Peptides against a protein of PDB entry 5JNO. Designs and how they scored, part 88

Target 1, 112 residues: chain A of PDB entry 5JNO
Amino acid sequence: MVAKFQPPPEYQLTAAELKQIVDQSLSGGDLACRLLVQLFPELFSDVDFSRGCSACGFAAKRKLESLHLQLIRNYVEVYYPSVKDTAVWQAECLPQLNDFFSRFWAQREMED

## One batch from the design tools (peptide; made by RFdiffusion4, then SolubleMPNN)

Design b1_p24_7_s3 (from b1_p24_7, 12 letters changed)
Fold by OpenDDE base, seed 1:
Structure b1_p24_7_s3 (fold): chain B 112 residues (1-112), chain A 24 residues (1-24)
Amino acid sequence: as target 1 above (112 residues)
Amino acid sequence: RAAELARARERALAVLEEMQEMAE
């Protein structure tokens, strides 16, 4: 039995906040990317940061960790229940997240 | 710091929109 996933308080979205992001999204994969930006802006910043959350610990720079992905997936499932299937999540959302995140930092590397 | 994170979000969303334009 898997325990129910509970997001840390700082990553708890209201229904209105989630709906706003969904309204801007073109697909489940796009929604996942927008959630990544909304929930974890520190992953797109060069600013040194620390997190005081005992549940999620210290965030690694420029790395999508399992906890990030799990949290995003839980919100995506609200509007795209099919991503509860791991095969669907891996085919529709993970590639978009990885491509987006990689492209962002590749572009930043060229600008620096 | 808050302003810097806001700018990071803005840049990230711009990259995402560029990707969408290239994909269509």
Scores: peptide ipSAE 0.685, ipTM 0.943, DockQ to the pose 0.879
Fold by OpenDDE base, seed 5:
Structure b1_p24_7_s3 (fold): chain B 112 residues (1-112), chain A 24 residues (1-24)
Amino acid sequence: as target 1 above (112 residues)
Amino acid sequence: RAAELARARERALAVLEEMQEMAE
C-alpha cells in the first residue's frame, strides 16, 4: 500500500488557498500552471532560490524538475483525479506546463 | 526579496493570461 504524499512545509497549501487557485483555473492543465506560479515563484525570478528541498538536494535554476512536477500533480489530483493516470497527466498537464514555462523565459530573454 | 517574488508572480500570470487569449 502507498501512503499519501505530504509535501514539505514550504510547499504546503491550505484547503482555502488551493480552492482559490482552482476557482481561477479553466482546466486541469491551467490549474497546474497556476500552481507552478504559486508554489515556485523563484523559477520566474532573477533572485537566488531560497525554497529548495534540502532533503533531496534540489537546486536547479530555470528548469522544471521531478520534484516540481510531483508536488504540482499531487495538488491537481485533489480536484482532477483523472491525472492519477500517467497518460492523462502527460497529455493534459505536462505539455501546458512546459509550454508556459518556455514562453515565459523566451519572452524575458527578449526584454533583458 | 518578497517584492521581487511578487513581481515575478505577476509577470508569470500575465504570460499565462496571454496564452489563454491566444487559445480562444
Scores: peptide ipSAE 0.685, ipTM 0.942, DockQ to the pose 0.842
Fold by OpenDDE base, seed 2:
Structure b1_p24_7_s3 (fold): chain B 112 residues (1-112), chain A 24 residues (1-24)
Amino acid sequence: as target 1 above (112 residues)
Amino acid sequence: RAAELARARERALAVLEEMQEMAE
């Protein structure tokens, strides 16, 4: 059996923290977006993290990586087990995540 | 850095809310 996914300590949410986010969420897709903001605020920042972080040095700037998505999905599954189905994840969560993330940076670029 | 991340979160959430309003 594959070992249960365990998030790195820096991305560990308590049950209370997760519940708080869920209570603010309108849907599984919305929850995914809110988790993205909570877990990875650096993806929404203009700060160059690669300058002082070896681990971040090779990360794609302003891109959602598979690890980000996997971590978010695992948390979403707690309250929306249906996203365990890849088809559901791709229909309900991924489009919203990508749209949200793209809109954010598109808007920021227009505000220059 | 902490303050900058906090501002980033605020901006992100604002965009999310705008997106939700547009979808209604």
Scores: peptide ipSAE 0.687, ipTM 0.943, DockQ to the pose 0.855
Fold by OpenDDE base, seed 4:
Structure b1_p24_7_s3 (fold): chain B 112 residues (1-112), chain A 24 residues (1-24)
Amino acid sequence: as target 1 above (112 residues)
Amino acid sequence: RAAELARARERALAVLEEMQEMAE
């Protein structure tokens, strides 16, 4: 039995905050991308972490890692319960997250 | 740092919006 994931305090969203993001979202995949931006702006910045997180570990600066995806999925499930099914998560959300993240950095590489 | 992160968010959201427009 897998223990319930508890996000670090810095990644806790209130119901109001989550609802605001949901209201701006067009789909589960879009919600996932918006959550990525909201929760992990450092993944879109050249600025290094000011402080490490002992609770969640140190993540690669420009890579989507398991902890990022797990946290995002947990929030998406609140409004899109179907993503509890791994097949749905992999079909509807993961491709959009990866496409979004890769597109962002591909553009930055061309500009820099 | 906070300002830089805010700018990063704005850039990221702009890319996301571009993707949405292309998908329409």
Scores: peptide ipSAE 0.686, ipTM 0.943, DockQ to the pose 0.865

Design b1_p24_7_s4 (from b1_p24_7, 12 letters changed)
Fold by OpenDDE base, seed 2:
Structure b1_p24_7_s4 (fold): chain B 112 residues (1-112), chain A 24 residues (1-24)
Amino acid sequence: as target 1 above (112 residues)
Amino acid sequence: REEELERARERALRVLAEMEEMAK
């Protein structure tokens, strides 16, 4: 009864765009990380966060929020249907996303 | 801003590449 989630226009990927990212990915977790980079580059920048999409709302800098994770998971499921299982998502994708994101900012803190 | 975002993507992808190498 719940309508299928439709990403905001700013985060819409065509089949070809998604395939390109998948072709570069080594696993579902790796795909999730690549999607994070491609969809939300603002989370990796030092510039002020801008709300380009009214549906996205404000996201705290350097924080992965539920909306980010939901969007990523939706795309990962296209090629890795097993992540529809929350246990699989939490075991295979979330740890890699968190490790990647944390490593990125830890590195930046050392350089600055 | 777009240029800054692109630089951010490149930096992020370098970190990801490093992690991929460690996983192999």
Scores: peptide ipSAE 0.679, ipTM 0.943, DockQ to the pose 0.898
Fold by OpenDDE base, seed 1:
Structure b1_p24_7_s4 (fold): chain B 112 residues (1-112), chain A 24 residues (1-24)
Amino acid sequence: as target 1 above (112 residues)
Amino acid sequence: REEELERARERALRVLAEMEEMAK
C-alpha cells in the first residue's frame, strides 16, 4: 500500500495558520495561490536558495513542480473537497496557479 | 535572507491582489 502524502516539517501548517489563509481567500483557486506564496516564498525571490529540502525535491527556482502542486492541493482539499477530483483541480486551481505565477514573473521581467 | 523572502511575499501578494480585483 502507498503511504498518504505527508509534507516535510518546514511545510507543515497548523489548523490556525491554514484558517487564517482561508479567511483571506475568495475561492479555492485563490486559496491555492495564497498557499503558494506562504509555503514557497523562494519561488518569488531572486535570492540564491542553497538550502534544499530532500523531501520536497527542490530543483528549479522558476518552475512549479509536482511536489509543490501536490502539497498545495492537499491543503486546499481540507476546505474544498471537490478538488479531490482531478478534473476539478485542473479546471479550478491549476489554471489560477499557473496564471498567477506567470503574471508575477512577467511583471518582474518588465521592470528589469 | 529572511527579510528578502518577506519582500518577495509582499510583492507576490500585490500581484495576487490585482488578480483578485480583476476577478470581481
Scores: peptide ipSAE 0.679, ipTM 0.943, DockQ to the pose 0.889
Fold by OpenDDE base, seed 5:
Parts: structure tokens; C-alpha cells; sequence
Structure b1_p24_7_s4 (fold): chain B 112 residues (1-112), chain A 24 residues (1-24)
């Protein structure tokens, strides 16, 4: 039996906070992107960031790491349980997350 | 730090909004 995933306290969202993000979202993939912004603003900043969570890691500043994706998926599943299916997660959410993140930094590089 | 992160969020959300419009 596999233990239930629990996010670190600094990434714990209340039901109200999650609902607010969901209400602004157009789809599961869109929700995933919004969660990325809300949970990990440091990934969109030029400033180095560190947290007390030893498991999160911040070495790859401009990279979506497996733990980031795992936390996002955990919340997306609350309102879009179909993403529990890995195939659905990989088809609906991962491409949008990667496209969004890449587009953001592509634009930032143009501004530099 | 918080102000800088908030500005980063705002920039990110603008990019996301652009993508949402393009996806329609």
C-alpha cells in the first residue's frame, strides 16, 4: 500500500484557495498552469529563491522538476480526477505546463 | 522578496492570458 502524497506546508493550499484558482481556470491544463504560478512564483523570478524544504530543490531554476509536477497534479486531481490516469495527465496537463513555462522564459529573454 | 515574486506572478499570468486567447 502506497502512502498518500502530502505537500510540504509551504505548498499547502486551503480548499478556499484552491477553489479560487479553479474558478479562474478554463480547463485542467489551464488549472495546472495557474497552480504553477501560485505555488512556485520563484520559477518565474530572476531572483534566487530557497525554501526550508530539502526535498523540493532549487538548483534547476528554469526547469520544471518532477516534484513540482507532482504537487500540481495532486491539486488538479481534486477537480479533474481523470488526470489520475497518467495518459490523461500527459495529454492534457504536461504539454500545457511545458508550453507555458517555455513561452514565459522565451519572452523574458527577448526583454533582456 | 515578496514584491519581486508578486511581480513575477503578474508577468506569468499575463503570458498565460495570452496563451488562453490564442487557444480559442
Amino acid sequence: as target 1 above (112 residues)
Amino acid sequence: REEELERARERALRVLAEMEEMAK
Scores: peptide ipSAE 0.679, ipTM 0.943, DockQ to the pose 0.913
Fold by OpenDDE base, seed 3:
Structure b1_p24_7_s4 (fold): chain B 112 residues (1-112), chain A 24 residues (1-24)
Amino acid sequence: as target 1 above (112 residues)
Amino acid sequence: REEELERARERALRVLAEMEEMAK
């Protein structure tokens, strides 16, 4: 068995912080999207912050990278253990994350 | 920079709220 994923210190949430986000969430997929916003606001900004974070593997401002998704999944699993199943993660959370992120930037690009 | 990040969060959460309304 593989050891549980450990987030970098700058992305380590306390139980209270995570609970606050969960209380605002309607589902596992919704929780995943809210975690994306709270953990990685730079992905929604026109400012490039990649230079300031090498530990998280940040390389592309407008791309959801594997480490971003791993961090989010790790936290979602705390309240939705079923996402430990890859099929559940791919059916319930990944589509929500992708749709949300794509919709955001589609709207932003249309405004330009 | 923190103000810009906060504005980005607010814009993102507005998009998420729109998606939540559509899912009802």
Scores: peptide ipSAE 0.679, ipTM 0.942, DockQ to the pose 0.860

Design b1_p24_8_s1 (from b1_p24_8, 10 letters changed)
Fold by OpenDDE base, seed 5:
Structure b1_p24_8_s1 (fold): chain B 112 residues (1-112), chain A 24 residues (1-24)
Amino acid sequence: as target 1 above (112 residues)
Amino acid sequence: DELEKARERALQVLEEMRAEAAAA
């Protein structure tokens, strides 16, 4: 049996904070991308940041890791319960997250 | 600061993606 995931305090959003992000979102996948930006701005920065928890196992500066995705999914589920289904998560959210993240850095590499 | 600049750039890319999807 898998225990319910609890985010570290530094990644705990209040209901109001989450609602603000949801209000800007057009879909579950869009919400996931906005959560990525809000929770992990260091993944979009050229500067190295030490924001994460040592217990997270975070190692890659420009990589979406399992902990990032798990945390985002937990918040998305609040307003889009269908993503509790892994097939829905993999079809609706993961592709958009990956496309968004890869596009960002591809564009940045061309500009720098 | 640098984090806020990063967020702004990221959100801009996201908005561009949304615009492209809407136009398709």
Scores: peptide ipSAE 0.693, ipTM 0.944, DockQ to the pose 0.880
Fold by OpenDDE base, seed 4:
Structure b1_p24_8_s1 (fold): chain B 112 residues (1-112), chain A 24 residues (1-24)
Amino acid sequence: as target 1 above (112 residues)
Amino acid sequence: DELEKARERALQVLEEMRAEAAAA
């Protein structure tokens, strides 16, 4: 038996909040990217990582970690149940998340 | 604030990706 992942309070979206993001999303992968921005804005900022669950461990400032991805996947599954299949998650969502995140910081490096 | 600015920049990048995908 695998324990159900429970997000820290600061990462718990209400149904209304999640629906709002879903309404703006074109696909599961797009939803995943929007959730990334909504849940973890610190990953896109030079601001010190001071928000989040201290008990969950310190996250790398500019790296997508398993905890980030797991939390995002849990929310995506609500509206895109197919991502419960790991193969679908890896084909449809992970590449978009990685491309989006990498593109963001690549652009920032060029601007800085 | 800086955090909100970061969100806006991130969403802009995402929008650009969506536009490129639509044009492809």
Scores: peptide ipSAE 0.693, ipTM 0.945, DockQ to the pose 0.881
Fold by OpenDDE base, seed 1:
Structure b1_p24_8_s1 (fold): chain B 112 residues (1-112), chain A 24 residues (1-24)
Amino acid sequence: as target 1 above (112 residues)
Amino acid sequence: DELEKARERALQVLEEMRAEAAAA
């Protein structure tokens, strides 16, 4: 048994905030991408940001780490409970997250 | 604000992806 995962305080979303993002989303995968932007804007910045978590020791880096994905998945599950199934998460959300993140930085590389 | 600029650019990319997917 694993204890219920609790996001660090800096990554807490209210029900209203989450609903606003959901209302802008067309699918679970789209929701995941929007959550990525909302929760971790530093991953899309050209400036080096260091955001740590005193509780877990996490430090933000320019890559999608397991903790990022876990936090996003927890919120996606609220409106798309099917992603509790790992196969669904890997088929519907992970590919879109990866494509979105990769495309973002590929475009920035061409513009710089 | 650098973080806000980052969010705006990221959302623009996401909207472009959505448009392409809808046209496919």
Scores: peptide ipSAE 0.693, ipTM 0.945, DockQ to the pose 0.883
Fold by OpenDDE base, seed 2:
Structure b1_p24_8_s1 (fold): chain B 112 residues (1-112), chain A 24 residues (1-24)
Amino acid sequence: as target 1 above (112 residues)
Amino acid sequence: DELEKARERALQVLEEMRAEAAAA
């Protein structure tokens, strides 16, 4: 049996912090997007910023990596256990995450 | 500071998406 996922310390949210984000969310997909912003603000910054994880070994880039998505999914599952089903995750959360992230940078490119 | 500004901008984009979805 695979051990329960434990977020790295730099990406650890308390129950209260997660609850706060959930209270602002309208759906699992919306929650996923809010978690993306909360956990990985560097992905939305023009500043040269890297937030590496010594445990997982990924470096922040201006793209959504598998480890980003996995971490977000694990938090979403706390309140929306249906996303444990890959089909649900791919239908409800992934499209919204990708659209949100793409739209953000598309707008930034138009501004400058 | 810069990261916080980035967060605020990102959340603004998200709110815009919500508004569009609600209007659809």
Scores: peptide ipSAE 0.692, ipTM 0.944, DockQ to the pose 0.898

Design b1_p24_8_s2 (from b1_p24_8, 11 letters changed)
Fold by OpenDDE base, seed 1:
Structure b1_p24_8_s2 (fold): chain B 112 residues (1-112), chain A 24 residues (1-24)
Amino acid sequence: as target 1 above (112 residues)
Amino acid sequence: SELEEARQRALEVLQEMEAERLAA
């Protein structure tokens, strides 16, 4: 038995909220990155906020976990249905997510 | 808040990357 993935209430975006993010995005991959920032700002903070959501099961402080990626992908699919294909998701979105996340922390390591 | 500051810093990095992609 496989249940449909359902975001926790704190990660449930309204249509208006999602549209606002989409309107600011240049591509599906860019949308994925903006969703990452909007949904999981704690991943960009030095403070550990992961204890606030038991349903998400956050374990790593500076790592993109499967649940993060799955939730982001679900929203990206609304405007970019092609990412339902895993090959497309891995070619168009995952590299940009990883590059963005890595660049953020690499830059932070160089700051005072 | 610190969380909002983190979000803003992340957006700044993303905007830099967006600008680079548009310029390429």
Scores: peptide ipSAE 0.706, ipTM 0.951, DockQ to the pose 0.902
Fold by OpenDDE base, seed 4:
Formats: C-alpha cells, sequence, structure tokens
Structure b1_p24_8_s2 (fold): chain B 112 residues (1-112), chain A 24 residues (1-24)
C-alpha cells in the first residue's frame, strides 16, 4: 500500500487559505495553476530559494516536477474529487498547468 | 522582494489566461 502523502510544513495550507484560493478559481485546472503560484513561487523566479526541506529534495528552477504536481493534485482533489481519476487529472489540470508554466517562461524569455 | 515580484508576475500571466478562457 502506498503511504499517504504528507506535505512539508511550508506547503501545508489551512482550510481558510485553500478556500481563499478556491474562491478565486474558475475551475479545477485554474485552481491547480493558482496553487502552483501560491505554493512554489520560486519556480517563477531566477533567484534560488531554499526552505531547508529535506523531504522535497532539490527542485529544478524551471521545471514542474512530480512532487510539485502531486502536492497540487492533493489540494485540488479536496474541491474537485473527479481529479482522483488520473485520466481526468491529465485531461483537465495537467494541460492547464503546462500551458500556464510554459507561457510564463516564454514571455520572460522574450522580455530578456 | 524578488520572490514576491515573481509571484505577482505569475499571477498577471494567469489572469490573462483566465480572461481568455472567460472570453471563449
Amino acid sequence: as target 1 above (112 residues)
Amino acid sequence: SELEEARQRALEVLQEMEAERLAA
């Protein structure tokens, strides 16, 4: 049996914090993107950011890693249970996450 | 801070995409 995922303290959202993000979200995919920004602002910065978390390991600066996606999915599932289905997650949330992340850095590259 | 500025820039991009989805 796979152990239940427990986020590191720095990625633990309260119910109120999560609700605030949900209230601003248009859909499950949109919620996923907002969670990405809220939880991992370092992925949108050229500045190295260390939280001293041994459990999350070293993160690539400009790449969405499995741990990022897993954590986001866990929170999205709270309000959009359908994403528990991997096919739904891959059809609804992953494309929006990838589009958002790639668009951000594509624009940044053009500005540099 | 640089981190907060990055977050703000990311949100701006996201808001643009949200607007596009609403307009579609």
Scores: peptide ipSAE 0.706, ipTM 0.950, DockQ to the pose 0.897
Fold by OpenDDE base, seed 3:
Structure b1_p24_8_s2 (fold): chain B 112 residues (1-112), chain A 24 residues (1-24)
Amino acid sequence: as target 1 above (112 residues)
Amino acid sequence: SELEEARQRALEVLQEMEAERLAA
């Protein structure tokens, strides 16, 4: 028996919110990118979240981590069940996510 | 806010990429 998907409260989307994002998406891969923006805006920000903390010294990496991808994939599966297949996820969604994320920061780097 | 601005910038980049895919 496979447990039902239940995201952490801070990353929960209502059915209506998810549907709205889906309606704006061109594909499963595109949906993944829109979810990335919606759920993790901090990955696109220059804000230093460790500001004021001299003890931790932690700087958030501008990287798509496994936890981010897992959460996004779970939402994508709701409307694109085929991404349950890892091969499909790696062929359709991951390349678009990586291309989008890299293009964003490459563009920002050029503007500096 | 800074996060809102970041999200907006990200969406603009994504929309450009979407337009490119539709035109291809």
Scores: peptide ipSAE 0.708, ipTM 0.950, DockQ to the pose 0.879
Fold by OpenDDE base, seed 5:
Structure b1_p24_8_s2 (fold): chain B 112 residues (1-112), chain A 24 residues (1-24)
Amino acid sequence: as target 1 above (112 residues)
Amino acid sequence: SELEEARQRALEVLQEMEAERLAA
């Protein structure tokens, strides 16, 4: 049977924290981007930084990896159940996440 | 902190993109 989602402690949001982010979001895809910023600020740092799951050994670098996307999707599903459909997740959330992340670093490259 | 500054910079970029979507 389907197991209930339980994120690692370092990536756990309270109901109040998640609601605050949702209230600021325009859509499921926008919520995904805000969650990316909240959960993984190290991905936006100029300094070499690594953070990951202590249980699985995942270590984040300056790129979006499968575990980042999985954690974000699980939170988005709470308020946007339609993203449980993989086609919806790939059409609505993944493109916005990639566009946002790419735009951020494109701007940073021009400032350096 | 460095991470908090990074978070703020990221939010600024995101807000610009949100504004563009609303204006389109």
Scores: peptide ipSAE 0.706, ipTM 0.950, DockQ to the pose 0.893

Design b1_p24_8_s3 (from b1_p24_8, 12 letters changed)
Fold by OpenDDE base, seed 4:
Structure b1_p24_8_s3 (fold): chain B 112 residues (1-112), chain A 24 residues (1-24)
Amino acid sequence: as target 1 above (112 residues)
Amino acid sequence: SELERAQQRALEVLREMEEERRRA
């Protein structure tokens, strides 16, 4: 049996906080993107940290790591339980996350 | 802060994508 993933304290959202993000979201994929921004702002910044979350390890610069995606998926499942199906997650959420993240950095590269 | 500015820029990109999906 795979143990349930528990987010580290710094990435724990209350029900109210999650609901606020959901209320701003258009879909499960959109919710995933909003969660990415809210939970991991460091992935959108050039600011370097000496150490990341102890549970997550060192965050790769400008890269979505499996642990980030897993944490986001767990929150998305609360309101969109269909993403428990890996096929749904890969069809509805992952492409939007990747497109969003890539688009963000592509625009930043043009500004630099 | 720089982190907050990054978040705002990210949200702007996201809003643009949302608008594109609404038009499609």
Scores: peptide ipSAE 0.689, ipTM 0.945, DockQ to the pose 0.895
Fold by OpenDDE base, seed 1:
Structure b1_p24_8_s3 (fold): chain B 112 residues (1-112), chain A 24 residues (1-24)
Amino acid sequence: as target 1 above (112 residues)
Amino acid sequence: SELERAQQRALEVLREMEEERRRA
């Protein structure tokens, strides 16, 4: 049996917190991006942090890793059950996450 | 904090993308 994925305590959202983010979101893909900002602000900063999640281990700078994506997908599924289908996740959410993350850093590099 | 500033900048980028998608 495969154990159900559970987020570590530092990445847990209450129902009210998730609802607030959902109310500001235009789509499942947009929700995914907002969750990225809320859960992993360190990915948008140059601040070095040595205190990592015990479940994450070593994190690559400026990279969306499988654990980040899985955690976000789990929350998105609450309001958009269709993303349980991998094809839907890869068509609707994953491209928007990658585009958003890449655009952010591309703009920052141009400003530096 | 620096993290909060980073979050705000990220949200600004996201809002710009949302407006672009809304107009498309």
Scores: peptide ipSAE 0.690, ipTM 0.946, DockQ to the pose 0.883
Fold by OpenDDE base, seed 3:
Structure b1_p24_8_s3 (fold): chain B 112 residues (1-112), chain A 24 residues (1-24)
Amino acid sequence: as target 1 above (112 residues)
Amino acid sequence: SELERAQQRALEVLREMEEERRRA
């Protein structure tokens, strides 16, 4: 019904690169978190990245935006087709992504 | 680089969470 999502070239992973991440992952939610680190390292740094996705424009620091989540979900679907169901995505992946991201920055806040 | 160091710190946090889930 709907055409397959094609990520921007700067966020394109080869089959080998994706498989490498999958081999290190314990679940769909864990895979989502590893993809977050691999695709968007700038979200974990205070350094401004001038090089970003032209489709989303300016990305807010310390915030997971819809485009980030959409890209991650599309890759997760390759090995975990069940996340095509929004309910499964919201139950299995989103909580882990949010917990991981929040925990990371909470630790950074304590170090300051 | 700073970016690489941030990625490594992120992966360390993730590994800790994975271990916690495995033990639960």
Scores: peptide ipSAE 0.688, ipTM 0.945, DockQ to the pose 0.865
Fold by OpenDDE base, seed 5:
Structure b1_p24_8_s3 (fold): chain B 112 residues (1-112), chain A 24 residues (1-24)
Amino acid sequence: as target 1 above (112 residues)
Amino acid sequence: SELERAQQRALEVLREMEEERRRA
């Protein structure tokens, strides 16, 4: 049996919190990006930040890791069930996440 | 805080991308 993925407490969103993010989102891919910002602000900062999650461990700076993506996908799936299909997730959400994250740091590098 | 500022900057980048996608 495969255990269902469960977010650590520090990454657990209530229905109301998730709805607020969804209401600001234009698409599943957009929602994914907003979730990235809200759940993992440390990925957008030059300051190392650890929430002490034993399940997450140390995350590489400025890198999107599988655990980040899985957690985001779980929330996106609530309002966009189609992303249960891996092909849909890879076509609609992953490219936007990667483009967004890359663009953010590209701009930061220009400013620094 | 620095994290909050980073989040705000990230959201600004995201909004710019949203605008670009809307025009495409």
Scores: peptide ipSAE 0.688, ipTM 0.945, DockQ to the pose 0.865

Design b1_p24_8_s4 (from b1_p24_8, 11 letters changed)
Fold by OpenDDE base, seed 3:
Structure b1_p24_8_s4 (fold): chain B 112 residues (1-112), chain A 24 residues (1-24)
Amino acid sequence: as target 1 above (112 residues)
Amino acid sequence: SELEAARARAEEVLAEMEAEAAAA
């Protein structure tokens, strides 16, 4: 039996915080991208976010890992229950996340 | 900070995607 995924404390959002993000979102995929920015700002920076942070201890990586995606999906699911269906998650959210993340870094490469 | 600047750039990219989606 697989245990329920629990996010680390540093990635917990209150209902009010999540609601604010949802209110700005146009779709489930858009919400997923907004959550990515809010939860993992270190993925968008060359700054070592974990440096000096004794509380989190997470190393920044320039890739979307399964745990990042699972956490985002858990929050998206609250307001878009359809993403409980893996096919919907893979069709509506994952492509948006990947496109967003790749566009960001592609843009940075052009600016550097 | 540089982190805040990176976040702002990310939000700009997101806004561009949202605009494209709205235009489609």
Scores: peptide ipSAE 0.630, ipTM 0.931, DockQ to the pose 0.798
Fold by OpenDDE base, seed 5:
Structure b1_p24_8_s4 (fold): chain B 112 residues (1-112), chain A 24 residues (1-24)
Amino acid sequence: as target 1 above (112 residues)
Amino acid sequence: SELEAARARAEEVLAEMEAEAAAA
């Protein structure tokens, strides 16, 4: 039997919520990007959440960390089981995630 | 809010990428 990942409550999506995101997605990589926005909107804002919560110790960073990627991958696997294969994840999802994230901040820099 | 604005901008970037992917 395979262990089932249980995401933290703040990153829990219902089946309906996930399906809605999937329905808007064109591929596993696209789904990954949409999940990134849905689960971690703080990565796209200049809001300093650490100022609002001294107890959480959260430090906003403009980079995708292992935990972010793991949570996204877990949800993507629900509809795209092939991403369980690391090679597929690295070929289909990671490049799109990095491209999306980079494009976002590059655009923001031009607007500033 | 700033968070909502950021989300909106993110959606625009996503839409752009999706359009490019669809055209490929």
Scores: peptide ipSAE 0.632, ipTM 0.931, DockQ to the pose 0.761
Fold by OpenDDE base, seed 4:
Structure b1_p24_8_s4 (fold): chain B 112 residues (1-112), chain A 24 residues (1-24)
Amino acid sequence: as target 1 above (112 residues)
Amino acid sequence: SELEAARARAEEVLAEMEAEAAAA
């Protein structure tokens, strides 16, 4: 039996906070991207910032790691339960997340 | 701050993607 994932307090959203983000989102994939920005702004910066779990020592790096994706998926599922299906998650959300993240850093690279 | 600036840029990129999706 695997325990349910519990986000660190730093990444816990209230129902109201999540709804606010959802209200601004066009789709499940778009919601995923918005959650990425809201939950992990450090992934978009070169600033040495760590907001990871104090208990496990997790530190965010400039890449989308499994823990980031798992947390985002958990929130997306609240309003888009279809992403509970891994195939749907991989078809609708992951490509948009990767595209968004790649676009961001590609643009930054061109400006350097 | 640099973090705030990065977040703002991320929001801009996201807005571009949303605009593309809306136009489709």
Scores: peptide ipSAE 0.634, ipTM 0.932, DockQ to the pose 0.802
Fold by OpenDDE base, seed 2:
Structure b1_p24_8_s4 (fold): chain B 112 residues (1-112), chain A 24 residues (1-24)
Amino acid sequence: as target 1 above (112 residues)
Amino acid sequence: SELEAARARAEEVLAEMEAEAAAA
């Protein structure tokens, strides 16, 4: 028996919150991108949590990790059940997420 | 805050992508 994935409390959206995001979305891929911004705004900031710590030496990476993608996919599935199919997820959502994330940082670098 | 500013910028990029998709 495999237990249903439950997001950590800090990434739990209410039905109303999720619906609001969905209502603003044009597609499953677009919804995925909106969820990325909503759930993980820290991935879009240059905030260094180790700035005041000379001992840790942590360097933030501009990368979408498996946990991020899994959480996003779980929410997208609520309104776009077809993404339960890995092929659909990889064709419709992952490219949009990657394009969005890449565009963001490319534009930020141009503004710097 | 820096986080709020980053979020706003991200939403702008997303809006641009949505506009492109709508026009395609």
Scores: peptide ipSAE 0.635, ipTM 0.932, DockQ to the pose 0.861

